# Ledger of designs, part 33: peptides against a protein of PDB entry 9IZ0

Target 1, 345 residues: chain A of PDB entry 9IZ0
Amino acid sequence: ITCLGSNGHTYKQLVKGGNDDLRQDAVMEQVFEQVNGFLRSYRKTSQRNLSMRTYKVIPLALKTGVIEWVQDTIPLGEYLDSAHKVYHPKEWSLSTCRKLIAEKQMEDLETRLKVYDLVCRHYRPVFRHFFLESYADPVQWFTTQTNYARSTAVASVLGHVLGLGDRHGQNILIDKTSGEVIHIDLGIAFEQGKKLPVPECVPFRLTRDVVDGMGITGVEGVFRRCMEFTLETLRREEDSLLSVLEVLRYDPLFSWLISPLRRMKKQKMQLENFNQPESGNITTDASRDPKIQRNNVSGESEAERAILKVRQKLSSTLSVEASVGELIRIAQDPSYLALMFCGWS

## One batch from the design tools (peptide; aimed at target 1 D166 L196 P197 V198)

Design b2_p16_1_s4 (made by RFdiffusion4, then SolubleMPNN; from b2_p16_1, 8 letters changed)
Fold by OpenDDE base, seed 4:
Structure b2_p16_1_s4 (fold): chain B 345 residues (1-345), chain A 16 residues (1-16)
Amino acid sequence: as target 1 above (345 residues)
Amino acid sequence: KRLSLAEIEYEELLKE
């Protein structure tokens, strides 16, 4: 739909209906706006215009709402699939890579590392071409690549601290005008991504293509420094951030747990993306995994654990530089990326 | 079935 704003401007809006809990997205966007307040107040982050790029979410009902349509964006995964076909037309298809990783998802780490390496050799990074193709002016090229590295750094720190899950290439938009990243579909937070059928093992998405977009300096340029400044700001504002999260603890509309429906939907989407034609009635009745003891961990005990985990991630036990260094290392570690649904791009 | 190039290279990688 298109709405006329009170300012006389027209805004495109996406009406989202179905099983998606837009309240989770709306709450996380509110947390990002508070964090953007902290980033604006702190000299080291404000001087660099560091922010989490936000979008407006208006939940209308439990499963229906209006989302701001971010104009002039493309999903990272859509760009990468198209660009890879152009730049590497003799390499494997994304579907081939996905199939091989999936076929070995139950194998040992050594086997999964071998498959990951094989996929990496046959599916090379291309994301640097986004900036080279989209921006003919060198100043615009440099500005947009810098904005990309900055926004990715902020999103990486926030994604780690808040335990944002489901950070696949379709849930990360690129603004074609600014080069900034926009994270969408925020309904997997507080490490609930570890409860997915393919558990998330990395603190944030820092795949080869995410790094390739940073240009010749990779992670050692603008990205690392902006992560450091962002984490320093969040450590400084720890009590303020925790106070924002404590308000959410008492929001009866906020779920600290991944919904069974969302878990099943993600499981189905993971299975469908593998194009396994075998109509094997694996009624994986996801209801019958008997070892998920419904520990009646009250939603309150999950909120408390989530907040405690945020506090632990903000701990000053390590320097900002050491903490960022370790996060970057883990996020790029093949031993974790090989375990991911799409760790190669 | 004709093994895909990926399946062939994967079978080679399992022989090493």
Scores: peptide ipSAE 0.025, ipTM 0.631, DockQ to the pose 0.033
OpenDDE base, seeds 1, 2, 3, 5: peptide ipSAE 0.021, 0.024, 0.014, 0.000; ipTM 0.603, 0.548, 0.397, 0.301

Design b2_p16_2 (made by RFdiffusion4)
Pose (drawn by RFdiffusion4):
Structure b2_p16_2 (pose): chain A 304 residues (1-257, 299-345), chain P 16 residues (1-16)
Amino acid sequence: ITCLGSNGHTYKQLVKGGNDDLRQDAVMEQVFEQVNGFLRSYRKTSQRNLSMRTYKVIPLALKTGVIEWVQDTIPLGEYLDSAHKVYHPKEWSLSTCRKLIAEKQMEDLETRLKVYDLVCRHYRPVFRHFFLESYADPVQWFTTQTNYARSTAVASVLGHVLGLGDRHGQNILIDKTSGEVIHIDLGIAFEQGKKLPVPECVPFRLTRDVVDGMGITGVEGVFRRCMEFTLETLRREEDSLLSVLEVLRYDPLFSWLGESEAERAILKVRQKLSSTLSVEASVGELIRIAQDPSYLALMFCGWS
Amino acid sequence: KTTVEKHLEEYVELLE
């Protein structure tokens, strides 16, 4: 539902009747805003202008809340389905991949990796072409690319820290003229998903297409540097963060999918921010664990 | 529908 504005600007409101965890999304957005404040009160984490982008959430009811449909965007999942066909029509469709993996579900590890390797060989990455031929001449394109890299890196580090759940393309919105990514529908949090009926391996969203969209350079450069600056900044302001997560713990609103999984979850948050391992080594291990095909094969259908 | 519910439906579809 799109309304005009007194200043003359239209605002789009996405109202949902489905039982999306909009209250959890709201509290998560509050945490994200406070993180933006942390990144604001520091030298390195603000020269890059890095921020975990937040979309305003106004949940009138958990089942029937309303959120701000962000200014003109194309969701990642709804995108690069058309781009896949247009750019690579000869290669296999998502139908062949999907239920072919469906046949993979009951198979062993080697079979799962083999079929995944085959399908991934068939479907070359295509998201790299969104930033080309869409935005503008090269300066704006590069600004948009670095904005996406930064925003996705910060969002991914924060999601791994807070154990964010679903990370399909249907839950990622790319801005357009700016390039900052907006994660949507973050209902599953504090390590909720991996432990699904169907298990997962990857801690944060990192497919082949996503790393192809970061540029010619994969996730080694601006992405890793932004991630590691984010990790160090989050560690330096750790006390305030755990304070925020604690106040989340003691209220019965945040979903942590007497004693609760929230305690263990924040303990794992502390471990993730623990200074025992160097931050650079932590970012390296995170990139490896999110990029390796062995982990990616077991994730779920698609996710090429 | 919740995300978990969608995963369950997809799981059932895969078994079929």

Design b2_p16_2_s1 (made by RFdiffusion4, then SolubleMPNN; from b2_p16_2, 7 letters changed)
Fold by OpenDDE base, seed 4:
Structure b2_p16_2_s1 (fold): chain B 345 residues (1-345), chain A 16 residues (1-16)
Amino acid sequence: as target 1 above (345 residues)
Amino acid sequence: MTAVERLLEELEELLK
């Protein structure tokens, strides 16, 4: 829909209906706005304009809402698929890579590593070209690449701390104007990504293409430094952040668990991405709403575990530099990336 | 802070 704002501007809005509960997205966006407050209050992060890019989510009902249409964006995965066809037309298709990884999903780690390495050799990073193509002016090129590295650093730390899941290339938008990343579909948080059919094993998405977008310095430039400043800010504001999360513990609308329906939908989408769409009309009559008796006792225990895990991630047991170094190491480790649905790009 | 990080911070400040 297009809405006329009180300021006389027209805004495109996405009306989302179906089985997706937008309340979790709306709550995560509220947490991001609070964190953006902390980042603005701290000199090291404020000086760099560090923020999690947010968008407005208005839940209208249990399964319906309005999402701000983030203008001038492209999904990272859409750009990468198109760019690979242009820059590496002799390399493997994304579908070929996905198929090979899928065929070995049940194999041992050594076999999965061999297939991951094989895929990596036949599907090279291209995301550097986004900045080179989009920005002919060197200042704009450098500014947008810097904004990308900064926004990716904030999103990586915050995504790790909050345990954001489902961080595939379609859930990460790139702003074509600023170079900033925008994380969407926030309905998998607090490590519920580990409950996906393909468990998330990395703290955040730091694949070869994500790194390639950072330019020649890769992770050892703006990205690492901005991760450090972001984590330092979140550690400083630990009590404030935990207080925000504690309010969510008592929100009867918030779900600390991945919904069975969302899990099934993600499972189906993962399976459909492996199977070519043969035109089988499986009319799944999804009409039986199972009365999931929310055992309130299980939800409270999950909220407590989630908050405890956030506190543990903010622990000062390791220096900021050591913590960031370990996060970057794990996020780039082939032994984890080989376990991912799309860890090569 | 590496020499590269410092150079990038300086470049980031020059672009402000």
Scores: peptide ipSAE 0.025, ipTM 0.608, DockQ to the pose 0.013
OpenDDE base, seeds 1, 2, 3, 5: peptide ipSAE 0.016, 0.000, 0.017, 0.017; ipTM 0.504, 0.308, 0.507, 0.509

Design b2_p16_2_s2 (made by RFdiffusion4, then SolubleMPNN; from b2_p16_2, 10 letters changed)
Fold by OpenDDE base, seed 2:
Structure b2_p16_2_s2 (fold): chain B 345 residues (1-345), chain A 16 residues (1-16)
Amino acid sequence: as target 1 above (345 residues)
Amino acid sequence: MTAVERKEELLKEFLK
């Protein structure tokens, strides 16, 4: 839909209809806005304009809402697929790589590591080319790549702390103007991604292409330092962040658990993305919601467990540098990436 | 040499 604003500007809006509960996305966007307040208040993060990019979500009903259309964006996965075909036309297709990983999904870790390494040798990173080609001016290139590394660092820390799941390349948008990342489809949070059919074992997405976009320094320099400053800010504002999350405990619309329907939908999408040729038309068929009686007693105990895990992730037991170092190590570890749906790009 | 290859060379020179 295109809406005319009171300012005379036209705004594109995405109307989502169907089984997507936009209330989860709206609540997570509110948490990000509060965190952006903390990042603006702290000198080390404010001086670098560190923020989680947000978008407006207006839930209209249980299964319908309006989402702000983030203009001038592209899904990371869409760019990477197109760019890989251009820069590495003799390497394997994304569909070939997905098939080989899927065929070994039930095998041991050693076999999965061997197939992951094989896929990695036949599907090399390309995301540096986004910045190199999109920005003719060296200053614009450097600024945009710096903004990418900064925004990815903020999103990585927040993604870990809040336990954001389903961080595949279609749920990460790249702003073509700023180089910043925009995370979408926020309905898997508080480590509920570990309950998916393919469990999420990494704290955030830090695949070879995500690193390649940071340029020659990779994870070192801007990315690492911005993760450190973000984590330092969140540790300082721990009580404020926990207070925001405690409000969600009493939100009757918020679900601390992944719904069985959402789990089945994500499972089906994962399986279909292995079996279907390259037509990215995910027709979300509106299957009937069985009235699953939400046992309220399970929700409170899961909220407490989620808040406790957030507190544990903000613990000052390790230095900020040591904590960030370990997060970066785990997020890049082939033993975890080989277990992912698409850990190679 | 593409515009990309030239920027990669300039980057390699700037980082030496």
Scores: peptide ipSAE 0.028, ipTM 0.653, DockQ to the pose 0.014
OpenDDE base, seeds 1, 3, 4, 5: peptide ipSAE 0.027, 0.026, 0.027, 0.025; ipTM 0.649, 0.637, 0.646, 0.602

Design b2_p16_2_s3 (made by RFdiffusion4, then SolubleMPNN; from b2_p16_2, 9 letters changed)
Fold by OpenDDE base, seed 5:
Structure b2_p16_2_s3 (fold): chain B 345 residues (1-345), chain A 16 residues (1-16)
Amino acid sequence: as target 1 above (345 residues)
Amino acid sequence: MTAIERRLKELKEALE
C-alpha cells in the first residue's frame, strides 16, 4: 500500500496478514531499539556507529499489521542469484544446488558433507561484486563494505543472543545506499529455528557469500572486532536486556513458541517461492488455525527457558574474543552448514 | 502504549 503522509510525502507500506505474528516483529524491533541505545552509550560501539537496522512495525490485530517498506534495499538472496548468473554463468544454478542438497536432506552427515562440498565447488561466492558494481568511488566502496561488515557483526551477535531463526537470503535486505544489512521477518526467535522441520544449527548466517561481502579480510577484519565490541556491550547491559525480556514474559500477546502450522508453512513457502518465479499473487488462503488453547503455564515455562538461554549466551565464562571466535567457527563449519535447509545455502 | 513500551520508556529514562 502507498500512504500519503500528513507531511505530503508518500510512504510505501507492506500490509502483512495471516499467520505471521507481527507483534513478535514489533517486540523484536523494540528490543533492537533498546540495544541500539546501549551501542550508542559505549565508546567502542558508538565510535563505529554500531547499530541494528530497524524498521517500523504497527500491529493492527493479532495477525495483521503494517510494516514500513525499507526503501533502496534488495534481498541478499535476490542479488546473489542474479550476480551468480552474471559472474559465473558456467557454474550450477541456485535451483540445481538446492535440489541436490534437498535430495540428500534425510541422509547421514558424511553424505550431506560430500554434497555440500560438491555444491560449494560448483557455486562460488559473488557478493563482493555488490560493492564493486554499486560504488565507483574507492572511498564509497570502502565505506559501504565497512558498514556491511559492521551491521552484519551487530546482527550476528544479536541474532545469536536472541536466537533469531529463518535467516535465509530473502529475510536479509541489503541497503544499496549504506551497504548495511536489515533483518526482516523476525517471527522466529529464542531458538525456535531449532524446532523447524530442518533445524537451524548455526548461531547466525555466515555463509560464503556473507563472508565474501566483507572483502579480502573476510571475518578477520572489521567483522570480528565489531562482534567483540557488540558482545562486550550486551554483557555489560545483561540486566537491562533481561529486564526487557521479562516484560515480554508477562505480555499475553507475545508467543514464545512457533506454532506447528507456522513451522511447516515457513519451510514449505521457501520451497514454493523457488519453483514459481512470476506469480506475485500471494493469495494467503485464510485457513482457520485451530484454536490451540494457549495453556498459559506452557507459555511461561517457555519464556523462562528462553530468558535463561539468553543469560547463558551472555555468560562471561569465556572471554569476548574466545566467545566470538567460537561463534564464527561454528557459523562457518561445513558440518553445521551441510545440515541446514537447502534454502539456507 | 503496551506494557513493553512503558517498560522500555522506564528503562530509557533510567539510562538517561
Scores: peptide ipSAE 0.005, ipTM 0.345, DockQ to the pose 0.016
OpenDDE base, seeds 1, 2, 3, 4: peptide ipSAE 0.000, 0.000, 0.000, 0.000; ipTM 0.312, 0.367, 0.347, 0.207

Design b2_p16_2_s4 (made by RFdiffusion4, then SolubleMPNN; from b2_p16_2, 9 letters changed)
Fold by OpenDDE base, seed 5:
Structure b2_p16_2_s4 (fold): chain B 345 residues (1-345), chain A 16 residues (1-16)
Amino acid sequence: as target 1 above (345 residues)
Amino acid sequence: MTAIERKLKELEELLK
């Protein structure tokens, strides 16, 4: 919808309804706003303008709300598919790669690794071209690529700590003006992505194209250092962050578990993305919500487990550098990426 | 690695 504001400006807004609990998105945005407060308070992070990009979410009902339309953005996956056709027109299509990975989804790790390597050889990274095409001025090019690496680092640490799932290329927007990443559809958090039909086993998305966008230094540039500074800040503010999550434990509206309906919707979308080319508006009129008795006792135990996992991820047992080094290693490990939905790009 | 790429890497290290 487009709304006229009291200030005379027109605002495009997304009305989302049905099976998505927008309260989870709104809660994650509140956590990000608080983390952005911490990042502004510390010299190492504030000097680099480190922030998680946020968007406004207004829940109107249990399953309905209004989302701010992030202007001047493109989904990472949309750009990558288009750019790959331009720069590598003789390589495999995204649909061919998806098909080959899907055909081996039930096979052993060795077979899946062989197919992943084969796909990687026939689908090369292109995301560096986003910056080269969009910015004719070398200073703008370098600034936007730096902003991309910085914002991706913040999002990667927060994504790991909060256990954000479903981080496919359509849920990551790129700001065409700043080069920053915007994470959308935050309704899979606290490692519930491991409960998807294709489990998300990486701490965050750090695929070959995500790295190609960082330029010639890849992860060993601005990205690694900004991850270190972000994690250092979150470890210092552990008690403040945990206190926010504890308030959410008592929110009767917050769900620490992926809803069965959301899981089924994501399953259908994964299966449909294997079988059909881009056909638009699936208005699934799923009118009959079975009254799942929310056992309050099960929700509290899941909240405790989620908070405990956040605390464990903020543990100072390893140095910041060692922790970030291990996260980067795992996020790029072919043994995990070969198991992922679209782990090659 | 070109001379330009080396210089860009040095600039990235300064912005770390």
Scores: peptide ipSAE 0.024, ipTM 0.563, DockQ to the pose 0.013
OpenDDE base, seeds 1, 2, 3, 4: peptide ipSAE 0.000, 0.000, 0.022, 0.000; ipTM 0.306, 0.276, 0.569, 0.209

Design b2_p16_3 (made by RFdiffusion4)
Pose (drawn by RFdiffusion4):
Structure b2_p16_3 (pose): chain A 304 residues (1-257, 299-345), chain P 16 residues (1-16)
Amino acid sequence: ITCLGSNGHTYKQLVKGGNDDLRQDAVMEQVFEQVNGFLRSYRKTSQRNLSMRTYKVIPLALKTGVIEWVQDTIPLGEYLDSAHKVYHPKEWSLSTCRKLIAEKQMEDLETRLKVYDLVCRHYRPVFRHFFLESYADPVQWFTTQTNYARSTAVASVLGHVLGLGDRHGQNILIDKTSGEVIHIDLGIAFEQGKKLPVPECVPFRLTRDVVDGMGITGVEGVFRRCMEFTLETLRREEDSLLSVLEVLRYDPLFSWLGESEAERAILKVRQKLSSTLSVEASVGELIRIAQDPSYLALMFCGWS
Amino acid sequence: ESEEEFEETEELLESS
């Protein structure tokens, strides 16, 4: 539902009747705003202008809340389906991949990796072409690319820290003229998903297409640097963060999918921010664990 | 059982 504005600007409101965890999304957005404040009160984490982008959430009811449909965007999942066909029509479709993996579900590890390797060899990455031929001449393109890299890196590090759940393309919106990513529908949090009926391996969203969209350079450069600066900044302001997560713990609103998984979850948050390992080594291990095909194969259908 | 678990997971992942 799109309405005009007194200043003359239209605002789009996405109202949902489905039982999306909009209250959890709202509290998560509050945490994200406070994180943006942390990144604002520091030298390195603000020269890069890095921020975990937030979209305003106004949940009138958990089942029937209303959120701000962000200014003109194309969701990642709804995108690169058309781009996949247009750019690579000869290669296999998502239908062959999907249920072919469906055949992979009951198979052993080697079979799962083999079929995944085959399908991934068939379907070359295509998201790299969104930033080309869409935005503008090169300066704007590069600004948009670095904005996407920064925003996705910060969102991913924060999601790994807070154990964010679903990370399909259907839950990622790319801005367009700016390039900052907006994660949507973050209902599953505090390590909710991996423990699904169907298990997962990847801690944060990192497919081949996503790393292809970061540029010619994969996730080694601006992405890693932004991730590590984010990790160090979050560690330096750790006390305030755990304070925020504690106040989340003691209220019965945040979903942590007497004693609760929230305690263990924040303990794992502290471990993730623990200074025992160097931050650079932590970022390296995170990139490896999110990029390796062995982990990616067991994730789910698609996710090429 | 495994197929039901998969379908449940699929519905959850596609719930958006």

Design b2_p16_3_s1 (made by RFdiffusion4, then SolubleMPNN; from b2_p16_3, 10 letters changed)
Fold by OpenDDE base, seed 3:
Structure b2_p16_3_s1 (fold): chain B 345 residues (1-345), chain A 16 residues (1-16)
Amino acid sequence: as target 1 above (345 residues)
Amino acid sequence: ELKEKLEEALKIRESP
C-alpha cells in the first residue's frame, strides 16, 4: 500500500496478511533499538556508529501488519544472482548449484563436502563488485564498504546472541546508499532455526560472498574488530539485555516457539529453494510430516531456556577475541556450510 | 591502489 503521511510525503508499505505473526518481528526490532542504545553509550561502538539497522513493523491484528518498505535497498541474494551472471557467465547457474546440493542432501558429510567444493569452484564470489560498481568515488566506496563490514559485524553478533535464524540472501537487504545490511523477517529467533527440516548450523551468515563484500581484508579488519567491540558492549550490558528479554518472557504476544504454520511455510521455502523445478507443478504431497518431536515444552520453559542460552553466549569464560575468533571460524567452516541450502554464496 | 591503501590504513586503525 501507499500511505500519505501527515508530512505530505507518500510512504510505500508492505501489508503482510495470512499466517505470519508480525508481533515477533516487532519485538525483535524493539530489542535491536535497546541494543542500539547500548552501542551508542559505549565509546568503542559509538565512535564507529555501530548499530543494527531497524525497520518499522506495526502489527495490526493476528497474522496481519504493516512493514516499512525500506527504500533504496536490494536483497543480497537478488544482487548476487544478477552479478554472478554478469561477472561469471561461464560458471554454473544458481539453479544448477542448488540442484547438486539438494541431490546430495541425504549423503554423508564427506560426499556433501565434495559437492560443496565442486559448487564453490564453479560459482565464484562476486559481492565485491557491488561496492566497485555502485561507488565510483573512492571516498564513497571506502565509506560504504566500511559501513557494510560494520553493520554485518553487529548483525553477526546479534544474530548469534539472539539466535536469529533463517538468515539467507533474501532476508538480508543491502542499503544502496549506505552499504549497510538490514535483516528482515525476524520470525525465527532464539535458535528456533535448529528446529527447521534443514537445521541452521552456523551462528550467522559468513559465506564467501558475505566475506567478498568486506574487500581485501576480508574478515581480518573492520569486521572482526567491530564484532569484538559489539560483543564487549553486549557483555557489559548483559543485565540490561537480559532484563529486556525477561519482559518478553511474560509477553503473551511473543512466541518463544516457532508456530507449526510458520514451520511449514519455512519448510516449503527450504524445499523450493533446494528443488527449484523448472515450471512443473510439483504437488508436494504434504503427507510425510517428519515426526518433529512435539516437545510439549511450555512456552515458559522455552523462554527460560532461551534466556539461559543468551547468558551463556555472553559469558566471559573466553576473551572477546577468542569468542569472536571461534564464531568466525564456525561461520566459515565448510563442514557447516556444506549442510546449508546455500552455503557457497 | 588508493582503495587498497585506504583498506590497509583502516585495518591498522582497527587493529589493537
Scores: peptide ipSAE 0.025, ipTM 0.652, DockQ to the pose 0.014
OpenDDE base, seeds 1, 2, 4, 5: peptide ipSAE 0.000, 0.000, 0.023, 0.000; ipTM 0.315, 0.312, 0.626, 0.361; seed 2 fails the geometry check

Design b2_p16_3_s2 (made by RFdiffusion4, then SolubleMPNN; from b2_p16_3, 8 letters changed)
Fold by OpenDDE base, seed 5:
Structure b2_p16_3_s2 (fold): chain B 345 residues (1-345), chain A 16 residues (1-16)
Amino acid sequence: as target 1 above (345 residues)
Amino acid sequence: EKKKAFEEALKLLESA
């Protein structure tokens, strides 16, 4: 929809209806605003303007609301598919790679690693071209690539700590003006991505294309250092962050569990993305709401387990450098990426 | 070409 503001400006807005819990998105955005407060208060993060990019979500009812349309953005996956066709026209298509990974999805790890390696050899990274195409000025190029690495580092730490799932290339927007990442569709959090039909086994998305966008230093520069400063800030503000999450424990409207309907919708989208190459906006009107009796007692126990996992991820048992080093290692490990729906790009 | 390379890749993965 398009709204005329009282200031005479026209705003595009996305009306989202159906099975997606926009209150979960709104709550996660509110957590990100609090975290952005911590990042602004700490010298090491404030000097680098580190933030999680946010967008406005206004829940209108249980399953309906208005989302701010983030202007001047492109989905990462949309850019990568288009750029790969231009820069590597002789390589495999995304649909070919997806099909090959899907056909071997039930095989052992050794077979899945062989498939993943083969796909990687026939589908090379291209995301560096986003910055090279968009910015003719070297200062703008460097600034935008730096902003990308910074925002990806913040999103990676925060996404790991909060256990954000469903971090595929369509749920990550790139701001074409700043190079910053915007994470959308926040309805899979607190490790619920492990309950998807294809379980998420990486702490955050750090695929070859995500790394290629960081330039010649890859993870070994702005990205690693910004992850370290972000994790140091979150460890310092642990009690403040846990207090924010504890307020959500008592929100009767917040769901700490992935809904069966959302899980089925994601399963269907995964299967459809294997069978149809065409960009159909499938508004699946799944009108039959099964009466999920929310047993409140089960919600509190899952909230407590989620908060306990957040506390465990903020543990100072390892140094910030060691913790970040291990997260980067796991996020790039072929043994995990070969198990993902799209771990090669 | 791309389809043939895919079919050859499938055969290699079935024989391994």
Scores: peptide ipSAE 0.020, ipTM 0.462, DockQ to the pose 0.032
OpenDDE base, seeds 1, 2, 3, 4: peptide ipSAE 0.006, 0.006, 0.016, 0.014; ipTM 0.350, 0.338, 0.475, 0.435

Design b2_p16_3_s3 (made by RFdiffusion4, then SolubleMPNN; from b2_p16_3, 11 letters changed)
Fold by OpenDDE base, seed 4:
Structure b2_p16_3_s3 (fold): chain B 345 residues (1-345), chain A 16 residues (1-16)
Amino acid sequence: as target 1 above (345 residues)
Amino acid sequence: ELKEAFEKALKIREAP
């Protein structure tokens, strides 16, 4: 829909009608706004304008809401698929890469690493071209690439701390004007991504293309330094952040668990991405409900476990530099990326 | 509502 704002400007809005509760997204956006307050209050983050880019979510009902249409954005995965076809037209298609990774999903780590390496050799990074194509002015190019590295650093730390899941290339938008990343579809948080059919093993998305967008310095430039300053701010504001999360503990509308419906939808989407439509009547007998032992873990005990895990991630046991170094290492480790649905791009 | 609850929770901890 297009709405006329009280300021006389027209805004495009996305009306979502679906099985996903937009309240989760709205709550996570409010947590990000509080964190943005902490980032503005701390000199090291404020002087760099570090923020998690947010968007407006208005839940209208249990399954309906209005989402701000973020103008001038493109999904990272959409850009990468298009750019890869242009810059590497002789390399494998994204569908070929997905198929090969899936065919080996049940194999050992060594086999999965071999397939991941093979895919990586036949699907090279291209995301540096986003900045080179979009910005003819060198100052604008440098500014937007810097904004990308900064926003990715904030999103990486905050995404790790809050345990944001489902961070695939369609859930990460790039603002074509600022170069900033915008994380969308926030309904998988507090490490619930580990409960997906393909468990998330990385703290945040730091794939080869995500790094390629940082330019020649990769992770060792603006990105690492901005991760360090962001984590330092969140450690300083640990009590404030935990207080914000404690409010969510008492919100009867907030779900600390992935909904069974969302889990099934993600499972179906993962399976459908493997089924090219070859017309074969496979009667998938949908009657194998795996007996999810509903351990009646009270919603309170899941909230407590989630808050405890946030506190553990903010622990000062390691230096900020050591903690960030380990996060960057794990996020780029082929042994984790080979286990992911799309760890190569 | 939730924003006001967050602001209240923050103020309760900043109160000596």
Scores: peptide ipSAE 0.019, ipTM 0.530, DockQ to the pose 0.016
OpenDDE base, seeds 1, 2, 3, 5: peptide ipSAE 0.008, 0.007, 0.007, 0.007; ipTM 0.411, 0.448, 0.422, 0.452

